Peptides against a protein of PDB entry 5OOQ. Designs and how they scored, part 5

Target 1, 227 residues: chain A of PDB entry 5OOQ
Amino acid sequence: YREDVRQVVTHPANALSFLQPGRLVEISVNGKDNYGWGAVVDFAKRINKRNPSAVYTDHESYIVNVVVNTMYIDSPVNLLKPFNPTLPEGIRPAEEGEKSICAVIPITLDSIKSIGNLRLYMPKDIRASGQKETVGKSLREVNRRFPDGIPVLDPVKNMKIEDEDFLKLMKKIDVLNTKLSSNPLTNSMRLEELYGKYSRKHDLHEDMKQLKRKISESQAVIQLDDL

## One batch from the design tools (peptide; aimed at target 1 S17 Q20 Y121)

Design b1_p9_4_s4 (made by RFdiffusion4, then SolubleMPNN; from b1_p9_4, 4 letters changed)
Fold by OpenDDE base, seed 5:
Structure b1_p9_4_s4 (fold): chain B 227 residues (1-227), chain A 9 residues (1-9)
Amino acid sequence: as target 1 above (227 residues)
Amino acid sequence: MYEENTEPL
C-alpha cells in the first residue's frame, strides 16, 4: 500500500509541480541506498543523447538533482555526471560510523520515497564552493527539528490528487491502518490502473504544452510575416 | 532556513 501510494505521488503528473528548488524529498536509490532527506536543486526530462529513441517509464523519464548530506566521504563524487541517474560504482550513503559529505546526485522519480511539505532556501548557485555544505547544514537543522521525520505532503489536501481510484486507495489504506483487512492483490490491480491513468494524463498535458508552443510559434511567425 | 510550502509551481 505504501508503495502503491508512492507510485502515484511520484508520478510526473503529480510530483513535478512539487519539485521546486529546496523541496525536501526522501531518497532511496535502487531500493537499497537510503540517503534520507535531501533537497531538490532542479529537474529535467531525461534525454539519452546516445539513444534519443530510448523509452523510459514515467518514473524514469525525469532526472531530479538533489543535495544529500549522507554521501559516504570516500565515494567517487567527482565521477557523478549531471542528469545521469546511473550512479558510478562506490556512490553510496555513509553507513553507521562512517563520515558523510554533501553531494548533488541525479536521481529518478522512482528514487523518491516521500515528498516533504518543507522547502529549504536554496543558494542561487549550488555548484559554487561551500554552497552544498550550506544546504547540508540546513538539512541537519531540519532533521534536528523533526526527529520523528519530516512531514510529508498530503497527497489529497496538498497535492490535490483527486483521482477517484486514488481516493479509494487512500481511504482503504486509512481503513487498513485502522483495520488490517484489505487484500494486497486488489490494491496492486488498482495501482496499475491508476498508473495507466496518470501516464495518460501526463502525456496529454505534455502534448497540450507542445501544441500550445507550436501554436504560439506559428502565430509569432505569422506576426513576423505581417511586419 | 526553511519554510512550509504546500503549493505547486
Scores: peptide ipSAE 0.574, ipTM 0.958, DockQ to the pose 0.709
OpenDDE base, seeds 1, 2, 3, 4: peptide ipSAE 0.561, 0.568, 0.565, 0.562; ipTM 0.956, 0.957, 0.956, 0.955

Design b1_p9_5 (made by RFdiffusion4)
Pose (drawn by RFdiffusion4):
Structure b1_p9_5 (pose): chain A 225 residues (1-48, 51-227), chain P 9 residues (1-9)
Amino acid sequence: YREDVRQVVTHPANALSFLQPGRLVEISVNGKDNYGWGAVVDFAKRINNPSAVYTDHESYIVNVVVNTMYIDSPVNLLKPFNPTLPEGIRPAEEGEKSICAVIPITLDSIKSIGNLRLYMPKDIRASGQKETVGKSLREVNRRFPDGIPVLDPVKNMKIEDEDFLKLMKKIDVLNTKLSSNPLTNSMRLEELYGKYSRKHDLHEDMKQLKRKISESQAVIQLDDL
Amino acid sequence: SYIVDTSPS
């Protein structure tokens, strides 16, 4: 349900109104590369030029400044409006130095939208400007070690559509349902949940393999035939 | 260095 709410928030109709310059966003491009918290510089519509149609979330491209780019990542390959990050451009590993950079992303690559925004120079492309902004991101990350506060979708973003409101209530219902479980006030919860979640991943992982073996035991494309 | 801003464009 939370992932369902994220799509409603990041949809261009609601998200673009709050994508002013300097807006803080948590970037997780394609659910794989997590660049941490960054600052939005600008955004524009995506024009595929072959005029191909795009999905609502991919219909727009946002340039954001990050402070967790791997230092030896080849940033010279980036095209201004191509959100497909070339192979080798990745977030810095836990033991590797980082460098401030600007990357393009689609809206689907935004994990959360912050209520804070930075003061940004007019030309981020100017000399040393991307570096200076990266310093500010490092400070915000220090004052807020647990995380950056997120915009309230209803109170702040004034999202009042009825279908979305039922979705928010569905979450509150499951939370109070979770808070009424006997394990909520337990010390072994982290231990038992992790022990169970590992067994569950295997069950789902084993089920994936279990089906592959059976389909391949028989002829391959007999069904296609 | 930053502000809290909840206003739309």

Design b1_p9_5_s1 (made by RFdiffusion4, then SolubleMPNN; from b1_p9_5, 3 letters changed)
Fold by OpenDDE base, seed 4:
Structure b1_p9_5_s1 (fold): chain B 227 residues (1-227), chain A 9 residues (1-9)
Amino acid sequence: as target 1 above (227 residues)
Amino acid sequence: MYVVDTSPL
């Protein structure tokens, strides 16, 4: 059911109007390479200049350029071709413990897992030096603020998808979710997950508070030496 | 900086 929803949401008729610059989208390339949440730069209709007669599926007919902050540092990002969704070998997200960098990658609509209800303020020229990193910082900040995940656009309320079959699908999913949420085991697992997230947030907040204190103490010492 | 934006183009 989730894949069926994704197919409808990411269809050009529905998705394109919500792919404004700075729109947050969750990215999974080839169903394997999860880049997490990225920010839309722009999109264009896919045109094969070498084969103008090429027919693409609806989900492959547009290229979306997105900034990600999860690119593996040693990925050959210089080989990325704008508007070419066929990514070079070695282009992948960083794994746990690996360093990541910011990159602009071209993806198809089929590589969008979800569309967020948030938009970043985007630099005017993302290709300028340091601009991708600015967006990367914004992405990190958003992820920090939404430890439970970035809110997804509501397909019905926000995207106004009114297809009858889709509405039936959504109702079925809602019923299933209600049944799952009524299960004490689901509630306990969710509570543990929430508690774990709150604990991490609290730890980060405490760490930031300690860091601010250390900075303040260091500044106070410097001021004392100037007296 | 970010905004909540649920509007289409």
Scores: peptide ipSAE 0.622, ipTM 0.959, DockQ to the pose 0.693
OpenDDE base, seeds 1, 2, 3, 5: peptide ipSAE 0.045, 0.050, 0.040, 0.039; ipTM 0.750, 0.793, 0.744, 0.740; seed 5 fails the geometry check

Design b1_p9_5_s2 (made by RFdiffusion4, then SolubleMPNN; from b1_p9_5, 3 letters changed)
Fold by OpenDDE base, seed 3:
Structure b1_p9_5_s2 (fold): chain B 227 residues (1-227), chain A 9 residues (1-9)
Amino acid sequence: as target 1 above (227 residues)
Amino acid sequence: MYEVDTSPL
């Protein structure tokens, strides 16, 4: 269910209005490289100059430039190209015990794990010497103040996502979280397994229909386990 | 410096 929520939240129709300069976003590139919380610089529609007829998925159709403070120090950051979300080989977050630096990386909406309710005050020119490091200091301060994690934007209350199917999804997640809080171990693995299968490139409407079906099936299974 | 901002563009 978390992935389905993420797909709706990170869709351009919902996400772009909340990607103001300084917006904190949690970044995971290719599902492997976790950069943690970064700050939005700007975003633009993805344009392929070599193939103007290229069609991208909704989640890949925009490029978001973000400042991260977790880039591995020996990463080839000089090879980073603005507005190219295909990162060079060796661009990765620092592991435990490794030194990190601040960098601006171009990501797609699909690389956003969550959107925070916080915005940093951004420098006017992030490319100027020392400005990325200033943002990096601000990110460290935020992480220090929020040791339990940065608060995420509420999809309904804050983002005003009022789609009926999405609201039903959120209600089901709330019910499941309430049940999970009463029985934590068994339901989390099944939910992750159910959501791992929906990683396929389907249209949001098809994904929501399939999600509704799986939620109905999971509720039926939970009702069967409660008998 | 940071602020809570739940507003859209």
Scores: peptide ipSAE 0.600, ipTM 0.957, DockQ to the pose 0.866
OpenDDE base, seeds 1, 2, 4, 5: peptide ipSAE 0.600, 0.599, 0.598, 0.599; ipTM 0.957, 0.957, 0.957, 0.957; seed 4 fails the geometry check

Design b1_p9_6 (made by RFdiffusion4)
Pose (drawn by RFdiffusion4):
Structure b1_p9_6 (pose): chain A 225 residues (1-48, 51-227), chain P 9 residues (1-9)
Amino acid sequence: YREDVRQVVTHPANALSFLQPGRLVEISVNGKDNYGWGAVVDFAKRINNPSAVYTDHESYIVNVVVNTMYIDSPVNLLKPFNPTLPEGIRPAEEGEKSICAVIPITLDSIKSIGNLRLYMPKDIRASGQKETVGKSLREVNRRFPDGIPVLDPVKNMKIEDEDFLKLMKKIDVLNTKLSSNPLTNSMRLEELYGKYSRKHDLHEDMKQLKRKISESQAVIQLDDL
Amino acid sequence: SFFGELIKP
């Protein structure tokens, strides 16, 4: 349900109104590379010089400044409006130095939109400007160690469509349902939940393998035939 | 629609 709400928030109709320069966003591109919190510089519509149609979330590209780029990552390969990050450009590992950089992303690569925004120079492409902004991101990350506050989708972003409101209520219902479970006020909750979640991942992982073995025991493309 | 605190250095 929360992932469903995220798509509603990041859709161009609602998200673009709040994508002013300097807006703070949490970037998780393709659900794999987590660059932490960054600052939006600008955005523009995606034009495929084959006029291909794009998905609503991929219809726009946003350039954001990050402060967690791996230091030896080859940033010279980036094209301004190509959000497919070349192989080797990755967030810095837990033991590696970081460098400030600007990357292009589709809206689908935004995890959350912040209520804060930075002062940014006119030319972020200018000398030392991307570096200066990276310093500001490091400070905001210190004053908010637990995280950056998110924009309220209803109160702040004024999203009032009825279908979305029912979705928000469906979450509140499941939360109060969760808060009424006997385990909520338990000390072993983190232990037992982790112990169970590992057993569950295996069950789902084993189920994936279990089906592959059976289909391959028989002839391969007999069904296609 | 501008919203939020502008943080200056």

Design b1_p9_6_s1 (made by RFdiffusion4, then SolubleMPNN; from b1_p9_6, 3 letters changed)
Fold by OpenDDE base, seed 1:
Structure b1_p9_6_s1 (fold): chain B 227 residues (1-227), chain A 9 residues (1-9)
Amino acid sequence: as target 1 above (227 residues)
Amino acid sequence: MEIGELIKP
């Protein structure tokens, strides 16, 4: 059920509007590499230049660049490619007793464990020398201020996810946190319907955004012709 | 849209 909520929260239709620069996100790569809380730099739609017809899942269709302060010091960070979520071998968080450094890593939406109800002030140029370390200091300060954990965005109150099936899921989680009723099959079908709704909403949003761009481009062309 | 709290460095 926590995974089901995570899937809804991290869906592009819900998550992207909350991935502003400096947004805190909790990062887990491939279900094993926990980087803890990082800060969003930016995001972009995933484009495969070698295969433009490549279809990604909704959760893999965007790349989020995040600053982490938990990268293992001997990780081959020089091999990191911007907007390539396929991390080189040896890229991992520092284990207990290991030294860590700050790094910018490209992740998918699927690597977001939670979205925080906090944003850092981000440097204008994170790639400039020392800027990621500044963000790393801010992340340490946030962790110091919130010893019981960084506040997570409320999916309903903050993210305004008011889908009836999602609300039913949340109620079921609340009930199941009190009573483990184990019928996984009925939940999977509703989740698929829910994801289908979110996918459609996202597609419509992207279509509207593309249409707005085309309108603005057309208006810009009209303004150029009027000059 | 409730924007999360902004924390200054």
Scores: peptide ipSAE 0.048, ipTM 0.776, DockQ to the pose 0.491
OpenDDE base, seeds 2, 3, 4, 5: peptide ipSAE 0.037, 0.039, 0.045, 0.047; ipTM 0.736, 0.731, 0.767, 0.767

Design b1_p9_6_s2 (made by RFdiffusion4, then SolubleMPNN; from b1_p9_6, 3 letters changed)
Fold by OpenDDE base, seed 4:
Structure b1_p9_6_s2 (fold): chain B 227 residues (1-227), chain A 9 residues (1-9)
Amino acid sequence: as target 1 above (227 residues)
Amino acid sequence: MDIGELIKP
């Protein structure tokens, strides 16, 4: 059930409006590399210039650049490429007893474990010397202020996810947290239907955005011919 | 409305 909620929350139709600069997100790359809480720098739609026909899943269709303060010190961070979620070998979080550094890493939406109900004030140029370390200090301060954990966005109250099947899922989770009787199998089929609805809505939104860009580009060309 | 508290450094 928690994974089902995560999949809905991290879907582009729900997540992107909450990925403003400085938004705190909990990061788990490939479900194994836990970087803890990081801060969003920016995001963009994933584009493969070498294979423009590449089809990505909804959760892999966007790249989010995040500042983390838990990168292993000997990780080859110089090999990191903005907006390339295929991380070089050796890019990993520091283990217990290892030294960590601040880094900007590109992740997919699928690597977001949770979205925090907090934002950091972000430097204007995160690539400038010392700026990522400033964010790293702020992340440490936040963790100090919230020893019981950073508050997570409420999917219903904060994110306004009002899908009936999702609300039913949330109610079931609440009931299960109070009562041990879970029937997990009935929820998986409904999740696929939910994703189908979100995918269609997202596709329509992106199509509209592309259409608006084409119209704007066409208008710009017309203005050049009238001079 | 931006949801969430803005924490200044």
Scores: peptide ipSAE 0.250, ipTM 0.870, DockQ to the pose 0.587
OpenDDE base, seeds 1, 2, 3, 5: peptide ipSAE 0.081, 0.246, 0.051, 0.055; ipTM 0.815, 0.877, 0.762, 0.771

Design b1_p9_7 (made by RFdiffusion4)
Pose (drawn by RFdiffusion4):
Structure b1_p9_7 (pose): chain A 225 residues (1-48, 51-227), chain P 9 residues (1-9)
Amino acid sequence: YREDVRQVVTHPANALSFLQPGRLVEISVNGKDNYGWGAVVDFAKRINNPSAVYTDHESYIVNVVVNTMYIDSPVNLLKPFNPTLPEGIRPAEEGEKSICAVIPITLDSIKSIGNLRLYMPKDIRASGQKETVGKSLREVNRRFPDGIPVLDPVKNMKIEDEDFLKLMKKIDVLNTKLSSNPLTNSMRLEELYGKYSRKHDLHEDMKQLKRKISESQAVIQLDDL
Amino acid sequence: DYFEDTTPI
């Protein structure tokens, strides 16, 4: 359900109104590369030029400044409106140095939208400007070690559509349902949940493999035939 | 420097 709410928040109709310059966002492009918290510089509509149609979330591209880019990542390959990050551009690993950079992203690559925003120079492309902004991101990350506060979708973003409101209530219901479980006030919860979640991943992982073996035992494209 | 903002465009 939370992932369902995220899509409603990041949809251009609601998200673009709050994508002013300097807006803080948590960037997780394609659910793989997590760049941490960054600052939005600008955004524009995506024009595929072959005029191809795009999905609502991919219909727009946002340039954001990050402070967790891998230092030896080849940033010279980036095109201004191409959100497909070339192979080798990745967030710095846990033991590697980082460098401030600007990357393009689609809206689907935003994990959360913050209620804070930085003061940014007019020309982020100017000399040393992207570096100066990266310093500010490092300070915000220190004052807020547990995380950056998120915008309230209803109170702040004034999202009042009825279908969305039922979705928010569905979450509150499951949370109070979760809070009423005997294990909520238990010390072994982290231990037992992790022990179970590992067994569950295997079950789902084994189920994936279990089906592959059976379909391949028989002829391959007999069904296609 | 930075500030809190909840206003739309």

Design b1_p9_7_s1 (made by RFdiffusion4, then SolubleMPNN; from b1_p9_7, 6 letters changed)
Fold by OpenDDE base, seed 3:
Structure b1_p9_7_s1 (fold): chain B 227 residues (1-227), chain A 9 residues (1-9)
Amino acid sequence: as target 1 above (227 residues)
Amino acid sequence: MYEESYEPL
């Protein structure tokens, strides 16, 4: 159930408007590498220069650059490729007792566990010497101020997700949390069906937005040729 | 400076 909510929250149609510079996000790469809370630098649509026809899932279609302060000190951070979310081997968070450093890593939306209701002030040039470490200090101070955890954005109240299928999903989760004594498998299938309906509607909306952009770009090109 | 942008969008 938490995963179904996460899938909706991290969908581009919902998440991107909240991924402003300095937005706190909780990061888990490949379901195993937990970096904890990081700060968004920026995001871009994923473009495969080698295969321009590559189609990504919605959750893999954007690259989010994030500052983390939990990178293992001996990680080969020099091998990080801009806009490549496939991290080199050895790029991992520090374990307990290991030293960590600040790094900027490219992640997908699927690597976001939660979106925080907090935003840091971000330096203009995060790549400048000492700027990542400044953000790293800010992340430590935030964690110190919120010992019970960083507040997460409410999907309905804060993110304004008012989609009927999502609201039905949330209601079902609430009912299931109260009814967890009865057949969990039947309930998961119904959640998946609702999420599948939600995703298809948003896919269509994104396709329509892309089509509108292409039309607008084509009209802008026509206007440039008429000048 | 933490701008708590508590701005309810």
Scores: peptide ipSAE 0.026, ipTM 0.626, DockQ to the pose 0.246
OpenDDE base, seeds 1, 2, 4, 5: peptide ipSAE 0.021, 0.022, 0.022, 0.025; ipTM 0.620, 0.638, 0.635, 0.662; seed 1 fails the geometry check

Design b1_p9_7_s2 (made by RFdiffusion4, then SolubleMPNN; from b1_p9_7, 6 letters changed)
Fold by OpenDDE base, seed 1:
Structure b1_p9_7_s2 (fold): chain B 227 residues (1-227), chain A 9 residues (1-9)
Amino acid sequence: as target 1 above (227 residues)
Amino acid sequence: SYEVNTEPL
């Protein structure tokens, strides 16, 4: 269901009005390359000069330029072409332990995981020397201030997506989230009752705690896949 | 710096 929500939220009819300069967006390119939260520079309708008759899906019909601060330092950023979402080979986020740099990358709407409720104050000319690094510093500061994640725009309250089918989808998600939150507790309580009957040993209590955590993690994963 | 912005263009 998360993907269903994402498809609606990132549709041009909903997303474009919230892609102002400085808007924070969570970026995943090709479902693989997670750049984390970046800042929108601008966007434009995708135009194929070589094939003017090219028809793109709604989610691929616009190019969004975003500043990221997670680009791998040895990525061939000089090969990046503005408004060309086909990224050169080697353009990727830094992995754990690798150094990162700031870069402006062109992405499609389909590469947006989430739209944040925050906007950065953007430099007038992001292409000027040092400006993307300034944005990178701001991104680091935001991430520091929001260790639990940047707040996402409410698709209903903020984005005013009030389509009946979408509202039904959101209700289903809420029900599932409620079940997810309640079931681990009930299962935990049942497990605690079950294990409490069998052993008062400290070892069993630790095993129970570990088992509860594993069950909770497994259920969370399953529900995340269902959402 | 940043601001909370929940409004469209």
Scores: peptide ipSAE 0.615, ipTM 0.960, DockQ to the pose 0.891
OpenDDE base, seeds 2, 3, 4, 5: peptide ipSAE 0.607, 0.609, 0.529, 0.610; ipTM 0.959, 0.960, 0.946, 0.960

Design b1_p9_7_s3 (made by RFdiffusion4, then SolubleMPNN; from b1_p9_7, 5 letters changed)
Fold by OpenDDE base, seed 4:
Order: C-alpha cells, then sequence, then structure tokens
Structure b1_p9_7_s3 (fold): chain B 227 residues (1-227), chain A 9 residues (1-9)
C-alpha cells in the first residue's frame, strides 16, 4: 500500500506541480541508495538525444535535478552527466562514518520516496562555487529543526489527488494504521522502549522481590534457631 | 493558497 501511494504521488500528473526549485524530496536511487532529503533544482522531460524514439515509463519520463548533502566524498561526481539518471559506478551516499559532500544528481520520479511540504530558497546559480554547500547547510538545518522527520505533503489535502481509487486506498491505509495503532503490539515500539524501561523496572522489581524473599527466609531461619 | 513553508538559505 505505501508503494501504491508512492506510485500515485510520484506520477508526473501529480508530482511535477510540486517540484519547484527548493522543494524538499526524499531520495532513494534504485531502491538501494538512500540520499535522504534533497532539494529540487529543476526538472525536465527526459529526452534521449541518441534515441529520440525512446519511450519511458511515466515515472522515468522526467529528470529531476536535486541537491543532496549525503554524497560519498570519494564518489566520482565529475562523471555525473546532466539529465542522465544512470549514475556512474561509485556514485553513492556516504555510509556511517564516511564523509559526505554536496552534489547535484539527476534522478527520475521513481527515485522520489516522498515530497516534502517545505521549500528552500535556492541560489540562482547552483553550479557556482560554494552554492551547493550553501544548500547543503540549509538541508542540515532543516533536518535539525525536524528531528522527527520533514513534513510530507498530504496527497489529498496538499496535492489534491481526488482519484476515487486513490481515496479508497488512503482510507484502507488509515483503517490499517488505526488497527495497527490500536494493536497493543505497535504501541510496543514505544512500548518496547517503555517496556524495555518497564521490563528493566519489572526485572528490577522481581529481583528486589526475590532479594526480599531471600532476606525474609534468612531472617526466618535465624528466628527458629533462637527459640 | 498553499502555505508552503519556505526555509531561507
Amino acid sequence: as target 1 above (227 residues)
Amino acid sequence: MYEEDYEPL
């Protein structure tokens, strides 16, 4: 269901009107390379100059240029081709403990996980020296301000997706989320922190109760020898 | 009117 929502949201008919310069988008290339939140520079219809008759799927028919601040520092960013979403080998996000740099990468709509309800004021020339790094600082600041995650556009309230089948899908998801949230087990991730704290507290209370029993048993034995 | 929250750079 989440993927079905993503397919609708990222469809050109819905997404393109929200891909203004500075729009925040969550990026996953090929379902493997998670760049996190980036900022839209621009987009264009995908044109294959070598094969003008190339037909792309709807989700591959546009190229979105995005600034990311999570590019691995040793990635061959110089090999990036404008408007070519086929990224060179070694173009990847930085892993934990690796240094990252800012880069502009061309992605397809299919590489968008989420469209944020925020826009950055983009520099006029993002390719000028230091401009990507400025956007990268702003992306870090946004992530700092939204520790629980960047607000995502509501497909219905914000994007005005009024398709009946989509609305039925959203309703099903809401029912499932309500059932999931009402399930004592999904409260169990917070309940696993709370139950990890509570289990540690209960284990401590059981340990204290066992210790009190042992002390009481030991005191009862001492009282039997004094009679 | 989409109140898009703009973050200044």
Scores: peptide ipSAE 0.022, ipTM 0.615, DockQ to the pose 0.120
OpenDDE base, seeds 1, 2, 3, 5: peptide ipSAE 0.021, 0.020, 0.022, 0.020; ipTM 0.623, 0.638, 0.630, 0.637

Design b1_p9_7_s4 (made by RFdiffusion4, then SolubleMPNN; from b1_p9_7, 5 letters changed)
Fold by OpenDDE base, seed 1:
Structure b1_p9_7_s4 (fold): chain B 227 residues (1-227), chain A 9 residues (1-9)
Amino acid sequence: as target 1 above (227 residues)
Amino acid sequence: SYEESTEPL
């Protein structure tokens, strides 16, 4: 269901009006390369000069330029072409323990995981020396202030997506989230009741805690697959 | 610096 929500939210009819300069967006390129939260520079309709008759899907029909602060330092950023979402080989986020740099990358709407409720104040010329690094500092500050994640725009309240089918989808998600939040507690209570009957030993309490965590993790994974 | 922005263009 998260993907279904993402498809609706990132559709041009909904997303473009919220892709103002400085808008924070969570970025995943090709479903693999997670850049985290970046800042929108601008966007434009995708034009194929070589094939003017090319038809793109709605989610691929626009190019969004975003500043990221997670680009791998040895990525060939000099090969990046504005408004070309086909990224050169080696363009990737830094892995754990690797150094990162700031870069402007062109992405499609399909590469947006989430749209944040925050906007950065953007430099007038992001291509000027040091400007993307300034944005990178701002991104780090935001991430520091929001350790649990940047707040996402409410698709209904903020984005005004009031389609009936979408509202039904959101209700289903809410029900599932409620079940997920309640079931670990009820299952934990039942497990606690079950295990409380069997052992007063400290070891069993730790085993129960580990089991609860594993069950919660497994349920979270299952729900992540269902949502 | 940043601001909360929940309005469209």
Scores: peptide ipSAE 0.556, ipTM 0.954, DockQ to the pose 0.893
OpenDDE base, seeds 2, 3, 4, 5: peptide ipSAE 0.549, 0.550, 0.551, 0.552; ipTM 0.953, 0.953, 0.953, 0.954

Design b1_p9_8 (made by RFdiffusion4)
Pose (drawn by RFdiffusion4):
Structure b1_p9_8 (pose): chain A 225 residues (1-48, 51-227), chain P 9 residues (1-9)
Amino acid sequence: YREDVRQVVTHPANALSFLQPGRLVEISVNGKDNYGWGAVVDFAKRINNPSAVYTDHESYIVNVVVNTMYIDSPVNLLKPFNPTLPEGIRPAEEGEKSICAVIPITLDSIKSIGNLRLYMPKDIRASGQKETVGKSLREVNRRFPDGIPVLDPVKNMKIEDEDFLKLMKKIDVLNTKLSSNPLTNSMRLEELYGKYSRKHDLHEDMKQLKRKISESQAVIQLDDL
Amino acid sequence: LIEFGELIE
């Protein structure tokens, strides 16, 4: 349900109104590369040129400044409006130095939208400007070690559509349902949940493999035939 | 665009 709410928040209709310059966002492109918290510089509509149609979330491209780019990542390859990050551009690993950079992303690559925003120079492309902004991101990350506060979708973003409101209530219901479980006030919860979640991943992982073996035992494309 | 939130300098 939370992932369902994220798509409603990041949809251009609601998200673009709050994508002013300097807006803080948590960037997780394609659910793989997590760049941490960054600052939005600008955004524009995607024009595929060949005029190809795009999905609502991919219909727009946002340039964001990050402070967790891997230092030896080849940033010279980036095209201004191409959100497909070339192979080798990745977030710095846990033991590797980082460098401030600007990357393009689609809206689907935003994990959360913050209520804070930075002062940004007019030309981020100017000399040393991307570096200076990266310093500010490092400070905000210090004053908020647990995380940056998120915008409230209803109170702040004034999202009042009825279908979305039922979705928010569905979450509150499951939370109070979760808070009424005997294990909520237990010390072994982290231990038992992790022990179970590992067994569950295997079950789902084994089920994936279990089906592959059976379909391949028989002839391959007999069904296609 | 809507300007919202604390500006940090």

Design b1_p9_8_s1 (made by RFdiffusion4, then SolubleMPNN; from b1_p9_8, 4 letters changed)
Fold by OpenDDE base, seed 1:
Structure b1_p9_8_s1 (fold): chain B 227 residues (1-227), chain A 9 residues (1-9)
Amino acid sequence: as target 1 above (227 residues)
Amino acid sequence: MVDFGELIK
C-alpha cells in the first residue's frame, strides 16, 4: 500500500506542482541507492534527442535535478550529465564511514520516495562555486532540527489528491496503522523473537513448497518416461 | 547563516 501511495504522489499530475526550487525530496535511485533528503533545483520534461519517438512512463517522463549532500567523495561526479537520469558507474551515496560531498544529480520521479513539507532557500546559481555546499549545510541543519524525520506532504490535505480510490487506500492504511499500534505485540520484548520465528516459518514454508514442486516435477518426468 | 527555508503549509 505504501508503494501504491508513492506511485500516486509521484505521478506528474500530482508531484510537479510541488517540485519548486528548494523543495525537499527523499531520494532512492534504482531502488538501492539511498541519498536521503535532497533539495530540488529544477525539473524538465524528458527529451531524448537521439530517439525523439521514445515513450517514457509517466514516472520517467520528467527529470528532476536535486542537490544531495550524501554523494560518495570519490564518485565520478564530473561525468554527470544534466537531465540525464542514467547515472555513470560509480555514482553512489557514501556508505557508513565514507566521506560525502554535495552534488547535483538528475533523477526521475520514480526515484522520489517522499516529498517534504519544507522548502529551502536556493541559490540563484547552484553551479557556482560553493553554492551546492551551502545547500548541503542547509540540509544538515534541517536534519538536525527534525531528528524524528522531515515532515512529509499530506497527499490529501496538502497535495489535494481527492480521488475516491486514493482516499479509500489512505483509509485502509490508517486502519492498518491503528491496528499495528494497538497490537500488544508492538511493545512486546518478544516481538523480535516472534518475528524471527515467523520469518523462519515462512522461509520453511516456501522451502517446503519448492521441494513439493520439485518432487511433483520429478514424478511427472518419471511418468512421461514410463509412457 | 544557513538559509533554512520555510515550512510550506
Scores: peptide ipSAE 0.031, ipTM 0.672, DockQ to the pose 0.166
OpenDDE base, seeds 2, 3, 4, 5: peptide ipSAE 0.029, 0.030, 0.025, 0.031; ipTM 0.669, 0.679, 0.646, 0.693

